# Ledger of designs, part 54: peptides against a protein of PDB entry 2KNC

Target 1, 74 residues: chain A of PDB entry 2KNC
Amino acid sequence: KGPDILVVLLSVMGAILLIGLAALLIWKLLITIHDRKEFAKFEEERARAKWDTANNPLYKEATSTFTNITYRGT

## One batch from the design tools (peptide; made by RFdiffusion4, then SolubleMPNN)

Design b2_p21_7_s2 (from b2_p21_7, 16 letters changed)
Fold by OpenDDE base, seed 2:
Structure b2_p21_7_s2 (fold): chain B 74 residues (1-74), chain A 21 residues (1-21)
Amino acid sequence: as target 1 above (74 residues)
Amino acid sequence: AVLLLLLLELLLLEEELRKLK
């Protein structure tokens, strides 16, 4: 049986393509995990900042509810 | 795993190239 050079070349090419695809998938997975952790931390910090602001006795709510005493609904 | 497969394929390639000489 002569050496099946075509099978060996195609297998090496296939292995290189699989390594490239695996590297891209690992890279994308690492970024996605990083971004999810950073986003979760950001939402926790944002939630904490809202609670700290609500507990500040010097904080005046920017929303003043004006009771329009003159609004007689017709 | 993938690196071991690549090394195996390179060793196979080298063996087949030796059989052509």
Scores: peptide ipSAE 0.086, ipTM 0.685, DockQ to the pose 0.022
Fold by OpenDDE base, seed 5:
Structure b2_p21_7_s2 (fold): chain B 74 residues (1-74), chain A 21 residues (1-21)
Amino acid sequence: as target 1 above (74 residues)
Amino acid sequence: AVLLLLLLELLLLEEELRKLK
């Protein structure tokens, strides 16, 4: 049976779809790796800011402990 | 998986194009 024009068209369409899907997967992978590196940097900066605040002699805790003089523990 | 499917489809396309010549 001679070459089926329908088989040629379907194979070209399939090849284009697979190239497009592969490109999207590579793109999504690169973004996901980038976002994870940025998030790791953000958590490191947040950890450093906590340590720097704890070592600052001008830092006052935002939490005030109120002793309720009328609290008789159950 | 996707890369192997792409290579298979390209091979099939080349075979059909060879039958058209």
Scores: peptide ipSAE 0.074, ipTM 0.678, DockQ to the pose 0.025
Fold by OpenDDE base, seed 1:
Structure b2_p21_7_s2 (fold): chain B 74 residues (1-74), chain A 21 residues (1-21)
Amino acid sequence: as target 1 above (74 residues)
Amino acid sequence: AVLLLLLLELLLLEEELRKLK
């Protein structure tokens, strides 16, 4: 008695579905790892750009403190 | 052959799902 043709067909359909699901999971995992690495690199570059701005002699601090020399606190 | 491949794929899927938890 050869394997039941129905069992073979259902098995092939099940294999295709499992391969498809595995491919989607692998794809999602690769994207998630890629996005995390790219985001970490972007935050590092943004942090570096903030440090370079702080060392730029043309950068004026947004906050200027004026000391009023005529303010004699009584 | 196909039934053995399915059992192997199912076992691999269960192992991957256990590693993801």
Scores: peptide ipSAE 0.061, ipTM 0.621, DockQ to the pose 0.059
Fold by OpenDDE base, seed 3:
Structure b2_p21_7_s2 (fold): chain B 74 residues (1-74), chain A 21 residues (1-21)
Amino acid sequence: as target 1 above (74 residues)
Amino acid sequence: AVLLLLLLELLLLEEELRKLK
């Protein structure tokens, strides 16, 4: 007696579903690893640019701090 | 593994469909 046709059909459907899910998980994992590497590089470049700006005599800080001598913080 | 399982199940499906004719 051959395999039950219902068992074969359910096994094929289950295998297709598992392949699809595995492909999506691999794809998402590759993107997540890529994006984390690119973000780490961006933060390193931003940190370097901040150090270079601190040594530039033409850089003016965009933030001016005013001390209000009459403000008594409660 | 999964591709080999899928190929085996497709082969079994073709054999059962041949027995129904």
Scores: peptide ipSAE 0.086, ipTM 0.681, DockQ to the pose 0.022

Design b2_p21_8_s1 (from b2_p21_8, 17 letters changed)
Fold by OpenDDE base, seed 2:
Structure b2_p21_8_s1 (fold): chain B 74 residues (1-74), chain A 21 residues (1-21)
Amino acid sequence: as target 1 above (74 residues)
Amino acid sequence: LLEELLALIQLALELLKRLLE
């Protein structure tokens, strides 16, 4: 029995929609994996830059915390 | 996830072939 033409048309349409959706999901997944790898690299580079700054003998911390020894909170 | 998606696509293509036979 040849396939019902309507069943064939609906099945082909459904298959095209599913393949299109699958391709979009694959594309989004590839971008998300790429962005996560790039972000991890940028965070590592920022961490290294902080270590390099801490090892610079010319670096003086711009913020000094002074304990006000005269401040007795009344 | 990607392998599962590929398996689902392959299953859908196999079902489509069986409907065309």
Scores: peptide ipSAE 0.066, ipTM 0.664, DockQ to the pose 0.174
Fold by OpenDDE base, seed 4:
Structure b2_p21_8_s1 (fold): chain B 74 residues (1-74), chain A 21 residues (1-21)
Amino acid sequence: as target 1 above (74 residues)
Amino acid sequence: LLEELLALIQLALELLKRLLE
């Protein structure tokens, strides 16, 4: 018995909707994974830049400890 | 999640084939 034309049309429409939804979910998942990898790389580069700044002999800490030579703690 | 989505797509394609037979 040939497939009922209405059943075929409804099944094709349902399949297209499911494939479309699946494609959107895959796309969102790929973007989310990409963004998390890029964010992790950015945080690693930021951590490295902070380490490089801490080891940079040209980085003067804004806080200069002035040792008051005249402070005799009595 | 991705494997489940692929399994659902495969199931939908298999059901579509059975409806066209």
Scores: peptide ipSAE 0.069, ipTM 0.668, DockQ to the pose 0.185
Fold by OpenDDE base, seed 3:
Structure b2_p21_8_s1 (fold): chain B 74 residues (1-74), chain A 21 residues (1-21)
Amino acid sequence: as target 1 above (74 residues)
Amino acid sequence: LLEELLALIQLALELLKRLLE
């Protein structure tokens, strides 16, 4: 039985739709993996920035201890 | 999820092959 031309056309259309869907799912997966890696880097940089703020030499504590050299402590 | 998706694609390709035979 020669392939029904209609069955061949519908099968080709179905194949194109399946390939398109597969490509979209692969693309979505790649983006999701990329975004998770980028988010992990961002959280690491944010954690480093918080740690660097604790050791930032530009962060002057609001409390400056001034030694009064004239105070002889009677 | 990815393995399930690959299995679904493989099943669809196998069904397509059976329709072309």
Scores: peptide ipSAE 0.060, ipTM 0.655, DockQ to the pose 0.127
Fold by OpenDDE base, seed 5:
Structure b2_p21_8_s1 (fold): chain B 74 residues (1-74), chain A 21 residues (1-21)
Amino acid sequence: as target 1 above (74 residues)
Amino acid sequence: LLEELLALIQLALELLKRLLE
C-alpha cells in the first residue's frame, strides 16, 4: 500500500513538534545552568562583602549591647 | 530527559523513513 498522504502529513507534523519541543527544552536547560552559575557568583560576592565588612576596623555594628548592671537574674 | 527526547526524535524519524519507503 502506497504511503497514506494523511499518515505522512501527520507524521511530519508530529516530528516537527517533537523537534521544536526538544529545542525549547535544550534552550531552557542552558538558561537554567547559566542562571545558576550567575546566582552562585552573586552569593559568593555577597558572602565576601560580608567578611570584608566584618574585618573593616571602621565598621561599627548597628546593634549596641547594653548590659543592665541592675539585672540580677532571677 | 534530554537523551530520552533525542531517542524519541530518532524513533519518529526512523518511523517516518519507514513510512516513506
Scores: peptide ipSAE 0.070, ipTM 0.672, DockQ to the pose 0.157

Design b2_p21_8_s2 (from b2_p21_8, 16 letters changed)
Fold by OpenDDE base, seed 5:
Structure b2_p21_8_s2 (fold): chain B 74 residues (1-74), chain A 21 residues (1-21)
Amino acid sequence: as target 1 above (74 residues)
Amino acid sequence: LLDELLALLLAALQLLLELLE
């Protein structure tokens, strides 16, 4: 039985769509892994910068909490 | 998911080859 030309065309189109989808998924996976590694590095650098600032005796917190001594929470 | 799509692609290519024989 010779190949049904319609079946051949639809199968080729389906294969191309599946290849395209697979390539997009691989690409998305690679980006997601890259971005998570970069974000983890950024959060580590930010945490280190906060620790360095906290240990600097010249650093004064910009926020002063004033405790109102007259406020008796009833 | 990805491995399943690769398996489906390979199956589709195999079916295409079988259809061309």
Scores: peptide ipSAE 0.063, ipTM 0.675, DockQ to the pose 0.162
Fold by OpenDDE base, seed 3:
Structure b2_p21_8_s2 (fold): chain B 74 residues (1-74), chain A 21 residues (1-21)
Amino acid sequence: as target 1 above (74 residues)
Amino acid sequence: LLDELLALLLAALQLLLELLE
């Protein structure tokens, strides 16, 4: 007895839905792993840039001391 | 979880093939 056409159709639809769901889960997993690695790299580069700024002898602090020679403290 | 989902997917595909025979 050949498979009931309805059983075949429902099984094919179920298989397509399961494959689609599996593909979406794999895609989400790959993106999540990629984004976490990229974010970790970005935070490492940001931390390194802060250390490089602290160790760079060419870095001038934004704070300039201006001595007002006209200020006679009365 | 992922390996279990993959195993379930493979089992579903095997059952589909068996149903088509």
Scores: peptide ipSAE 0.056, ipTM 0.660, DockQ to the pose 0.325
Fold by OpenDDE base, seed 2:
Structure b2_p21_8_s2 (fold): chain B 74 residues (1-74), chain A 21 residues (1-21)
Amino acid sequence: as target 1 above (74 residues)
Amino acid sequence: LLDELLALLLAALQLLLELLE
């Protein structure tokens, strides 16, 4: 029995749709993995920069808190 | 989901090959 031409056509259409869907999912997965790796690297670089600034002996805090010695809080 | 779609793709390709024989 030769292949039913209708069954072959429908199966080919279904296979093309599944390949297209699989390609979109692989693409989305690759982007998601890439973005997570890039974000993790960015957060690591920020953490290193903050640590380096905190350990700089020349770093003066931009905020100077002056306690008013004349304010006797009751 | 992804593994299920991959399994469905492989099953569809296998069915297509069987129909073309």
Scores: peptide ipSAE 0.063, ipTM 0.676, DockQ to the pose 0.197
Fold by OpenDDE base, seed 4:
Structure b2_p21_8_s2 (fold): chain B 74 residues (1-74), chain A 21 residues (1-21)
Amino acid sequence: as target 1 above (74 residues)
Amino acid sequence: LLDELLALLLAALQLLLELLE
């Protein structure tokens, strides 16, 4: 007895839906892994840029010590 | 979750093959 046409159709539809769902999950997983790697690189570059800004010879600390030459400490 | 979905997919493919035999 060949498989019931309805059982074959429902099984094929179910398999297509499961394959489609699996493909969407794999795609979402790949994007999520990619985004996490890109975010990690961005945070590393931001950390490096912050270190380079701290070592920028043009970055004068807001605190300048002025020696008042007129201050004769008694 | 992912392993369960893969197991369900594999089981569905196996049932489809068994139905086509």
Scores: peptide ipSAE 0.059, ipTM 0.667, DockQ to the pose 0.167

Design b2_p21_8_s4 (from b2_p21_8, 17 letters changed)
Fold by OpenDDE base, seed 1:
Structure b2_p21_8_s4 (fold): chain B 74 residues (1-74), chain A 21 residues (1-21)
Amino acid sequence: as target 1 above (74 residues)
Amino acid sequence: LLDELLALIQLALELLRSLLE
């Protein structure tokens, strides 16, 4: 006896739903991996910018401490 | 996760094939 037409239809519908869910999970996984790599790159660039600021010979400290030699703390 | 997803797709295709035979 050939497969019941209802069983075939329900199985095809179930397979399409599973493939659709699978595709969504793959898509979400790819985005999540991409976003994590991009975020890691951003944090690395930010870390490098912080190191470059520390070694940047053009970085002038905005604050200069002057000792007033004439200040007699009476 | 990806390998599990591929295994689930393969299982679904095998089930579909077994229902068409």
Scores: peptide ipSAE 0.079, ipTM 0.682, DockQ to the pose 0.213
Fold by OpenDDE base, seed 2:
Structure b2_p21_8_s4 (fold): chain B 74 residues (1-74), chain A 21 residues (1-21)
Amino acid sequence: as target 1 above (74 residues)
Amino acid sequence: LLDELLALIQLALELLRSLLE
């Protein structure tokens, strides 16, 4: 008995829908993984930049706490 | 998720093959 043409058509339509859904899920997964990797690199670079700024002895904190010598807190 | 998706694709291909035979 040759495959029922209707069954073949419905199966092909179902397969196309499944492949389409599969492609969308793969695409979303790849983007999510990519974005997480890029964000992780950005945070690593930001961490390194903070360490370089903290270790740069030329970055005197511009906050000169001027201890007002006239404030004798007795 | 990816493995499940791959399994679904494989199942769909196997079903398609069984319908074409």
Scores: peptide ipSAE 0.078, ipTM 0.679, DockQ to the pose 0.256
Fold by OpenDDE base, seed 4:
Structure b2_p21_8_s4 (fold): chain B 74 residues (1-74), chain A 21 residues (1-21)
Amino acid sequence: as target 1 above (74 residues)
Amino acid sequence: LLDELLALIQLALELLRSLLE
Protein backbone atom coordinates (compact mmCIF):
# COMPACT_ATOMS: atom_id res chain seq x y z
CA LYS B 1 0.00 0.00 0.00
CA GLY B 2 1.51 3.33 -1.04
CA PRO B 3 1.71 5.83 1.80
CA ASP B 4 -1.55 7.71 2.34
CA ILE B 5 -0.98 11.08 0.62
CA LEU B 6 -2.64 12.90 3.55
CA VAL B 7 -0.40 11.15 6.10
CA VAL B 8 2.69 12.00 4.03
CA LEU B 9 1.65 15.67 3.65
CA LEU B 10 0.86 16.06 7.37
CA SER B 11 4.14 14.34 8.33
CA VAL B 12 6.16 16.60 6.00
CA MET B 13 4.39 19.71 7.36
CA GLY B 14 5.02 18.55 10.94
CA ALA B 15 8.69 17.83 10.19
CA ILE B 16 9.18 21.28 8.57
CA LEU B 17 7.54 22.98 11.58
CA LEU B 18 9.72 21.01 14.03
CA ILE B 19 12.91 21.76 12.03
CA GLY B 20 11.92 25.45 11.84
CA LEU B 21 11.26 25.58 15.59
CA ALA B 22 14.54 23.78 16.31
CA ALA B 23 16.45 26.22 14.06
CA LEU B 24 14.86 29.21 15.88
CA LEU B 25 15.77 27.72 19.27
CA ILE B 26 19.37 27.07 18.13
CA TRP B 27 19.57 30.63 16.77
CA LYS B 28 18.23 32.08 20.04
CA LEU B 29 20.67 29.93 22.02
CA LEU B 30 23.63 31.08 19.89
CA ILE B 31 22.62 34.74 20.30
CA THR B 32 22.19 34.29 24.07
CA ILE B 33 25.64 32.67 24.37
CA HIS B 34 27.17 35.39 22.17
CA ASP B 35 25.53 38.18 24.22
CA ARG B 36 26.76 36.60 27.48
CA LYS B 37 30.32 36.40 26.09
CA GLU B 38 30.14 40.00 24.87
CA PHE B 39 28.76 41.13 28.25
CA ALA B 40 31.55 39.25 30.06
CA LYS B 41 34.10 40.96 27.77
CA PHE B 42 32.48 44.35 28.44
CA GLU B 43 32.66 43.79 32.22
CA GLU B 44 36.32 42.73 31.88
CA GLU B 45 37.11 45.86 29.80
CA ARG B 46 35.25 47.98 32.39
CA ALA B 47 37.24 46.35 35.18
CA ARG B 48 40.51 47.02 33.25
CA ALA B 49 39.45 50.64 32.61
CA LYS B 50 38.83 51.05 36.36
CA TRP B 51 42.33 49.70 37.09
CA ASP B 52 43.86 51.97 34.41
CA THR B 53 41.99 54.95 35.92
CA ALA B 54 43.36 54.07 39.36
CA ASN B 55 46.89 54.06 37.90
CA ASN B 56 46.29 57.10 35.68
CA PRO B 57 48.52 59.93 37.03
CA LEU B 58 45.86 62.37 35.72
CA TYR B 59 43.33 60.92 38.19
CA LYS B 60 43.44 63.28 41.13
CA GLU B 61 41.66 61.73 44.09
CA ALA B 62 38.67 63.88 45.01
CA THR B 63 39.88 63.76 48.63
CA SER B 64 42.60 66.38 49.07
CA THR B 65 44.15 65.68 52.45
CA PHE B 66 44.84 69.15 53.79
CA THR B 67 47.66 68.73 56.29
CA ASN B 68 46.88 71.49 58.75
CA ILE B 69 50.42 72.75 59.46
CA THR B 70 49.09 74.54 62.57
CA TYR B 71 47.78 71.31 64.13
CA ARG B 72 50.21 70.60 66.95
CA GLY B 73 48.72 67.41 68.30
CA THR B 74 49.15 67.58 72.05
CA LEU A 1 19.11 21.55 25.44
CA LEU A 2 21.06 21.48 22.14
CA ASP A 3 21.53 17.68 22.28
CA GLU A 4 17.82 17.27 23.05
CA LEU A 5 16.91 19.43 20.03
CA LEU A 6 19.24 17.38 17.81
CA ALA A 7 17.69 14.16 19.15
CA LEU A 8 14.19 15.50 18.39
CA ILE A 9 15.27 16.45 14.82
CA GLN A 10 16.76 12.97 14.33
CA LEU A 11 13.58 11.35 15.65
CA ALA A 12 11.45 13.48 13.29
CA LEU A 13 13.65 12.50 10.31
CA GLU A 14 13.46 8.82 11.28
CA LEU A 15 9.66 9.01 11.57
CA LEU A 16 9.49 10.76 8.17
CA ARG A 17 11.65 8.03 6.63
CA SER A 18 9.47 5.27 8.13
CA LEU A 19 6.34 6.92 6.68
CA LEU A 20 7.92 7.13 3.18
CA GLU A 21 8.87 3.43 3.15
Scores: peptide ipSAE 0.077, ipTM 0.677, DockQ to the pose 0.179
Fold by OpenDDE base, seed 3:
Structure b2_p21_8_s4 (fold): chain B 74 residues (1-74), chain A 21 residues (1-21)
Amino acid sequence: as target 1 above (74 residues)
Amino acid sequence: LLDELLALIQLALELLRSLLE
């Protein structure tokens, strides 16, 4: 009995749809994982940059407190 | 996941082969 052409066609179409859907899901998953890893690295680098700024001995605060020695509280 | 996908593709190819026999 030769393969039922309709069964073969429907099976091929079903397989293509399933493979296509699976490939799209994997693609989306890979991108989502990649983007989350990249975002996590970016947030880590941003956190480090704040720490490095706070610990950088060359960092001069824009605000300098001067004691006005001429201020005689009357 | 990739191995599972590969296994599913292999299963689909095997099913296709069985339908062509």
Scores: peptide ipSAE 0.072, ipTM 0.675, DockQ to the pose 0.299

## One batch from the design tools (peptide; made by RFdiffusion4, then SolubleMPNN)

Design b2_p22_1_s1 (from b2_p22_1, 18 letters changed)
Fold by OpenDDE base, seed 5:
Structure b2_p22_1_s1 (fold): chain B 74 residues (1-74), chain A 22 residues (1-22)
Amino acid sequence: as target 1 above (74 residues)
Amino acid sequence: LLEALLLETLLALQALLELALR
């Protein structure tokens, strides 16, 4: 019985779809790992910039807490 | 997931080879 041409065609299509799906999953995994590393680096740089700002004597906090000495809490 | 897909693709390629040699 010669190979059923329909079985050959369907199996080739199935193999291409599975290879394509595997390639997309590998690609998504690589991007997700890359983005997590880049985001971690960005958060580290942002944390360092916040520390440098806190140690800069020219950076006065924009929030001045005025304690009203005349406010006797009722 | 990835390992399962790799195994499934290898099995699909093997089935194609067996079908082509039959």
Scores: peptide ipSAE 0.058, ipTM 0.651, DockQ to the pose 0.176
Fold by OpenDDE base, seed 4:
Structure b2_p22_1_s1 (fold): chain B 74 residues (1-74), chain A 22 residues (1-22)
Amino acid sequence: as target 1 above (74 residues)
Amino acid sequence: LLEALLLETLLALQALLELALR
């Protein structure tokens, strides 16, 4: 009994749809992993830029601590 | 989700292989 042509067509269509959906999910997963790695790198570079700014002798903290030399704490 | 889709794709491929071998 040859396979019913309708069963063959429906099975092929179902397989193509499942493969297509799986490929889209793999693609989305790869993009999501890539984006998280890029974001982690960006946060590391931002952290490093904060450290470089903190060690930059040109970065004067906006808070100048004036030591009042006349403050004798009683 | 991903594991379920992988299992469904494997089952679909098996069903196609069984159909092609009949």
Scores: peptide ipSAE 0.056, ipTM 0.646, DockQ to the pose 0.125
Fold by OpenDDE base, seed 3:
Structure b2_p22_1_s1 (fold): chain B 74 residues (1-74), chain A 22 residues (1-22)
Amino acid sequence: as target 1 above (74 residues)
Amino acid sequence: LLEALLLETLLALQALLELALR
């Protein structure tokens, strides 16, 4: 039986659709991985900047706990 | 990367065409 022209056409159409879908999925996956890596770096840098701000000797905590030594809790 | 993907897709399409023509 010669090649069924319908099977050939459907296989080619199916292949093109699968390839196109796979390419879109790979593209989306690469972008998503890139964005997550960039976001993870920004969160690490922000965490480091928060640690550096907390250890910055110029950062005076706006909240000073004054222990009133004259308050004898009777 | 893109060229390698294009070559792989062309080879996959060719293999499917050869399978369908068998």
Scores: peptide ipSAE 0.060, ipTM 0.653, DockQ to the pose 0.264
Fold by OpenDDE base, seed 2:
Structure b2_p22_1_s1 (fold): chain B 74 residues (1-74), chain A 22 residues (1-22)
Amino acid sequence: as target 1 above (74 residues)
Amino acid sequence: LLEALLLETLLALQALLELALR
């Protein structure tokens, strides 16, 4: 049976569509993995910065309570 | 990675073409 030109055309079209879909899925997967790794790194850096702030005596908020001696709260 | 993906896609197209031409 000679190659059915319709079967050849439909198979090629189907292959191109499947390749395109596979490429999009791989791309989405790679981005999702990349974003999760980057987010994990940012959360680690943020956690480190919080620890450095908590241990740095310079970041004791100098709550200067100005007792306004003139403000007798009625 | 990209080159391997391109090779796999070309091989898949060839296999489908050979199957359709049998």
Scores: peptide ipSAE 0.059, ipTM 0.649, DockQ to the pose 0.230

Design b2_p22_1_s2 (from b2_p22_1, 16 letters changed)
Fold by OpenDDE base, seed 3:
Structure b2_p22_1_s2 (fold): chain B 74 residues (1-74), chain A 22 residues (1-22)
Amino acid sequence: as target 1 above (74 residues)
Amino acid sequence: LLEALLLLLLLLLLALLLLALL
């Protein structure tokens, strides 16, 4: 029995749709891996910037603690 | 894991397409 023309047509259409979906999933996966690497780099740079700010000799803490040497608490 | 699943899906699709052409 020759292949049913309708079965062949539906199978080819289904094949094209699934190839298209697979290509979109691969593309989304590549982007997601890229974005995760970029985000990890951004968090590392942010962590380094926080440590560099703590060592910045221009940063003076706004809190000045004065110890009154003459205060003997009764 | 996802790549292996996509390859498996593609192989399954190819097998179904070949079976529909027989």
Scores: peptide ipSAE 0.043, ipTM 0.613, DockQ to the pose 0.133
Fold by OpenDDE base, seed 1:
Structure b2_p22_1_s2 (fold): chain B 74 residues (1-74), chain A 22 residues (1-22)
Amino acid sequence: as target 1 above (74 residues)
Amino acid sequence: LLEALLLLLLLLLLALLLLALL
């Protein structure tokens, strides 16, 4: 007896749905891996920019501590 | 987890295709 036409139709419908779900899962995986790599790079660049800002010679500490050598504490 | 789900999905797809050819 040839395969039941209903079994063939349901198997083809199930196959299409499963291929669609597989494609969405692969796509989501690729995006998630990409976004994690890009975010890690962004945080590394931001960390590096903070280190360069801490060494920026334009940030002269606004407080020059002058020790007045002439202050004789009574 | 996602790889295991993809493998399970592929096995289920293969089982449905084999059932359609029987």
Scores: peptide ipSAE 0.046, ipTM 0.617, DockQ to the pose 0.115
Fold by OpenDDE base, seed 4:
Structure b2_p22_1_s2 (fold): chain B 74 residues (1-74), chain A 22 residues (1-22)
Amino acid sequence: as target 1 above (74 residues)
Amino acid sequence: LLEALLLLLLLLLLALLLLALL
């Protein structure tokens, strides 16, 4: 029996819709994976920058320990 | 899981399309 034209049209329309939905889901997934990798790099760089700031020779701790050389603890 | 389900639906639809063209 020749293909029912209505079945062919509905199957082609359904195929196009599912391919379109598939492409959108793949695209969204790729973006989500990319953004998570970029965020992980940003948090790593932020962690490194915090360590580099803690070792910044310009950052004098607000607490200067003055060793009183005249303090003979009794 | 979602991708595997989508691929399964795509393969099923392709099989139905091929069957409708025979």
Scores: peptide ipSAE 0.045, ipTM 0.615, DockQ to the pose 0.129
Fold by OpenDDE base, seed 5:
Structure b2_p22_1_s2 (fold): chain B 74 residues (1-74), chain A 22 residues (1-22)
Amino acid sequence: as target 1 above (74 residues)
Amino acid sequence: LLEALLLLLLLLLLALLLLALL
């Protein structure tokens, strides 16, 4: 039976939709991989900045624990 | 997951193409 013209039209429409969905999935994957690499870099830079801040002699920790050497607990 | 979806989409595309040729 020759290809039913309706079946050919519906199959071409379905093929275009599937190609469109595949392209969107590939695009979303590329973005997700890019964003994960950029976020990992941002967290590494933030971690380094926190270490540099900890070594800054101008940054006093808000909590100074003084051990009183003269406190012999009776 | 995504590779399996891409393979599924490719198989569906091929199935639709074969159906259009019958």
Scores: peptide ipSAE 0.044, ipTM 0.616, DockQ to the pose 0.141

Design b2_p22_1_s3 (from b2_p22_1, 17 letters changed)
Fold by OpenDDE base, seed 5:
Structure b2_p22_1_s3 (fold): chain B 74 residues (1-74), chain A 22 residues (1-22)
Amino acid sequence: as target 1 above (74 residues)
Amino acid sequence: LLLLLLLLTLLLLLALLLEALL
């Protein structure tokens, strides 16, 4: 059977589309892994900054509990 | 799974291309 030029054209087009889709999936996977590492680092830095803010004497909670040393509980 | 399916479909297209050239 002579080469079916239509089958050759459709198979080449399909192969190019599939290679393109594979490249996009690999690229998206690499970005997703990178972004998860960067986001985890950002949340760790944000958690550390919250702890440093809690220890900042300038950011004292609006509620100061004063124990009255003269209060002998009845 | 998607990469494996994509590789399998690429191999099938290459097989069909080879059969169409031979």
Scores: peptide ipSAE 0.037, ipTM 0.585, DockQ to the pose 0.107
Fold by OpenDDE base, seed 2:
Structure b2_p22_1_s3 (fold): chain B 74 residues (1-74), chain A 22 residues (1-22)
Amino acid sequence: as target 1 above (74 residues)
Amino acid sequence: LLLLLLLLTLLLLLALLLEALL
């Protein structure tokens, strides 16, 4: 049967749309993998910075709680 | 799953194109 020109045109249009969608999905997947790795690194660095601040031997808490042993409430 | 569905639909369109050319 001679080539159905309508089927050929619709199949080519469908193939172009699917290749475009595939490229967008691959691009989004690459970005999503990159962003997850960068976010995991950022949370690790933030966790380390919190540990370094907690272990700073120069850091004295500005708040000292004194228990007044002589406070007998009248 | 989406990549597999996309590949399957591309193969189906290629099969329809071959059938239309033959």
Scores: peptide ipSAE 0.037, ipTM 0.582, DockQ to the pose 0.187
Fold by OpenDDE base, seed 4:
Structure b2_p22_1_s3 (fold): chain B 74 residues (1-74), chain A 22 residues (1-22)
Amino acid sequence: as target 1 above (74 residues)
Amino acid sequence: LLLLLLLLTLLLLLALLLEALL
């Protein structure tokens, strides 16, 4: 029986739509994985920057503890 | 799971296309 041209057309259209949808899903998945890796790196850099800010030798705490060497507590 | 379902539906459409051509 010759190929049913309607079945061939509908199957080709369906295959093209599915390939297009697959490509979009793969693309979205790759972006989502990339973004999560970049976000994890950003949070690590932010954590490191917070540690570097805590150890910033230019950051003197506003509270200087002066040990009065003449204070003999009675 | 969605990619697997999409692959299975693509394989099914390819099988139907082959059956329609033969």
Scores: peptide ipSAE 0.037, ipTM 0.583, DockQ to the pose 0.127
Fold by OpenDDE base, seed 1:
Structure b2_p22_1_s3 (fold): chain B 74 residues (1-74), chain A 22 residues (1-22)
Amino acid sequence: as target 1 above (74 residues)
Amino acid sequence: LLLLLLLLTLLLLLALLLEALL
C-alpha cells in the first residue's frame, strides 16, 4: 500500500510544530533560569549596598548629644 | 513534564511516519 501521503504530510507538519515548540520552551527555560540568577545577584548587591549605606562614613548623624559636664542640676 | 510530553509526541509522530513509509 503506497505511503498515505496525508499521514506523511500531517506527521511532517506536526514534527516541525513540535520541534519549534520544544525550541521555544528550551529558550524560555534558559532565559527564566538566567533572569532568576541575575535578579538574585542584583538583590544580593542591593542588600549589601543598603548595609554599606547604613555605615556610610559621610552620614554623620546631624545630632551630637553634648553632655554639659558643668550642669549641676539644682 | 511538558518537555517529556513533547518528546513522547515527537516519538509517536516519528513511529507513525516510519509505519507510513514502510
Scores: peptide ipSAE 0.036, ipTM 0.583, DockQ to the pose 0.106

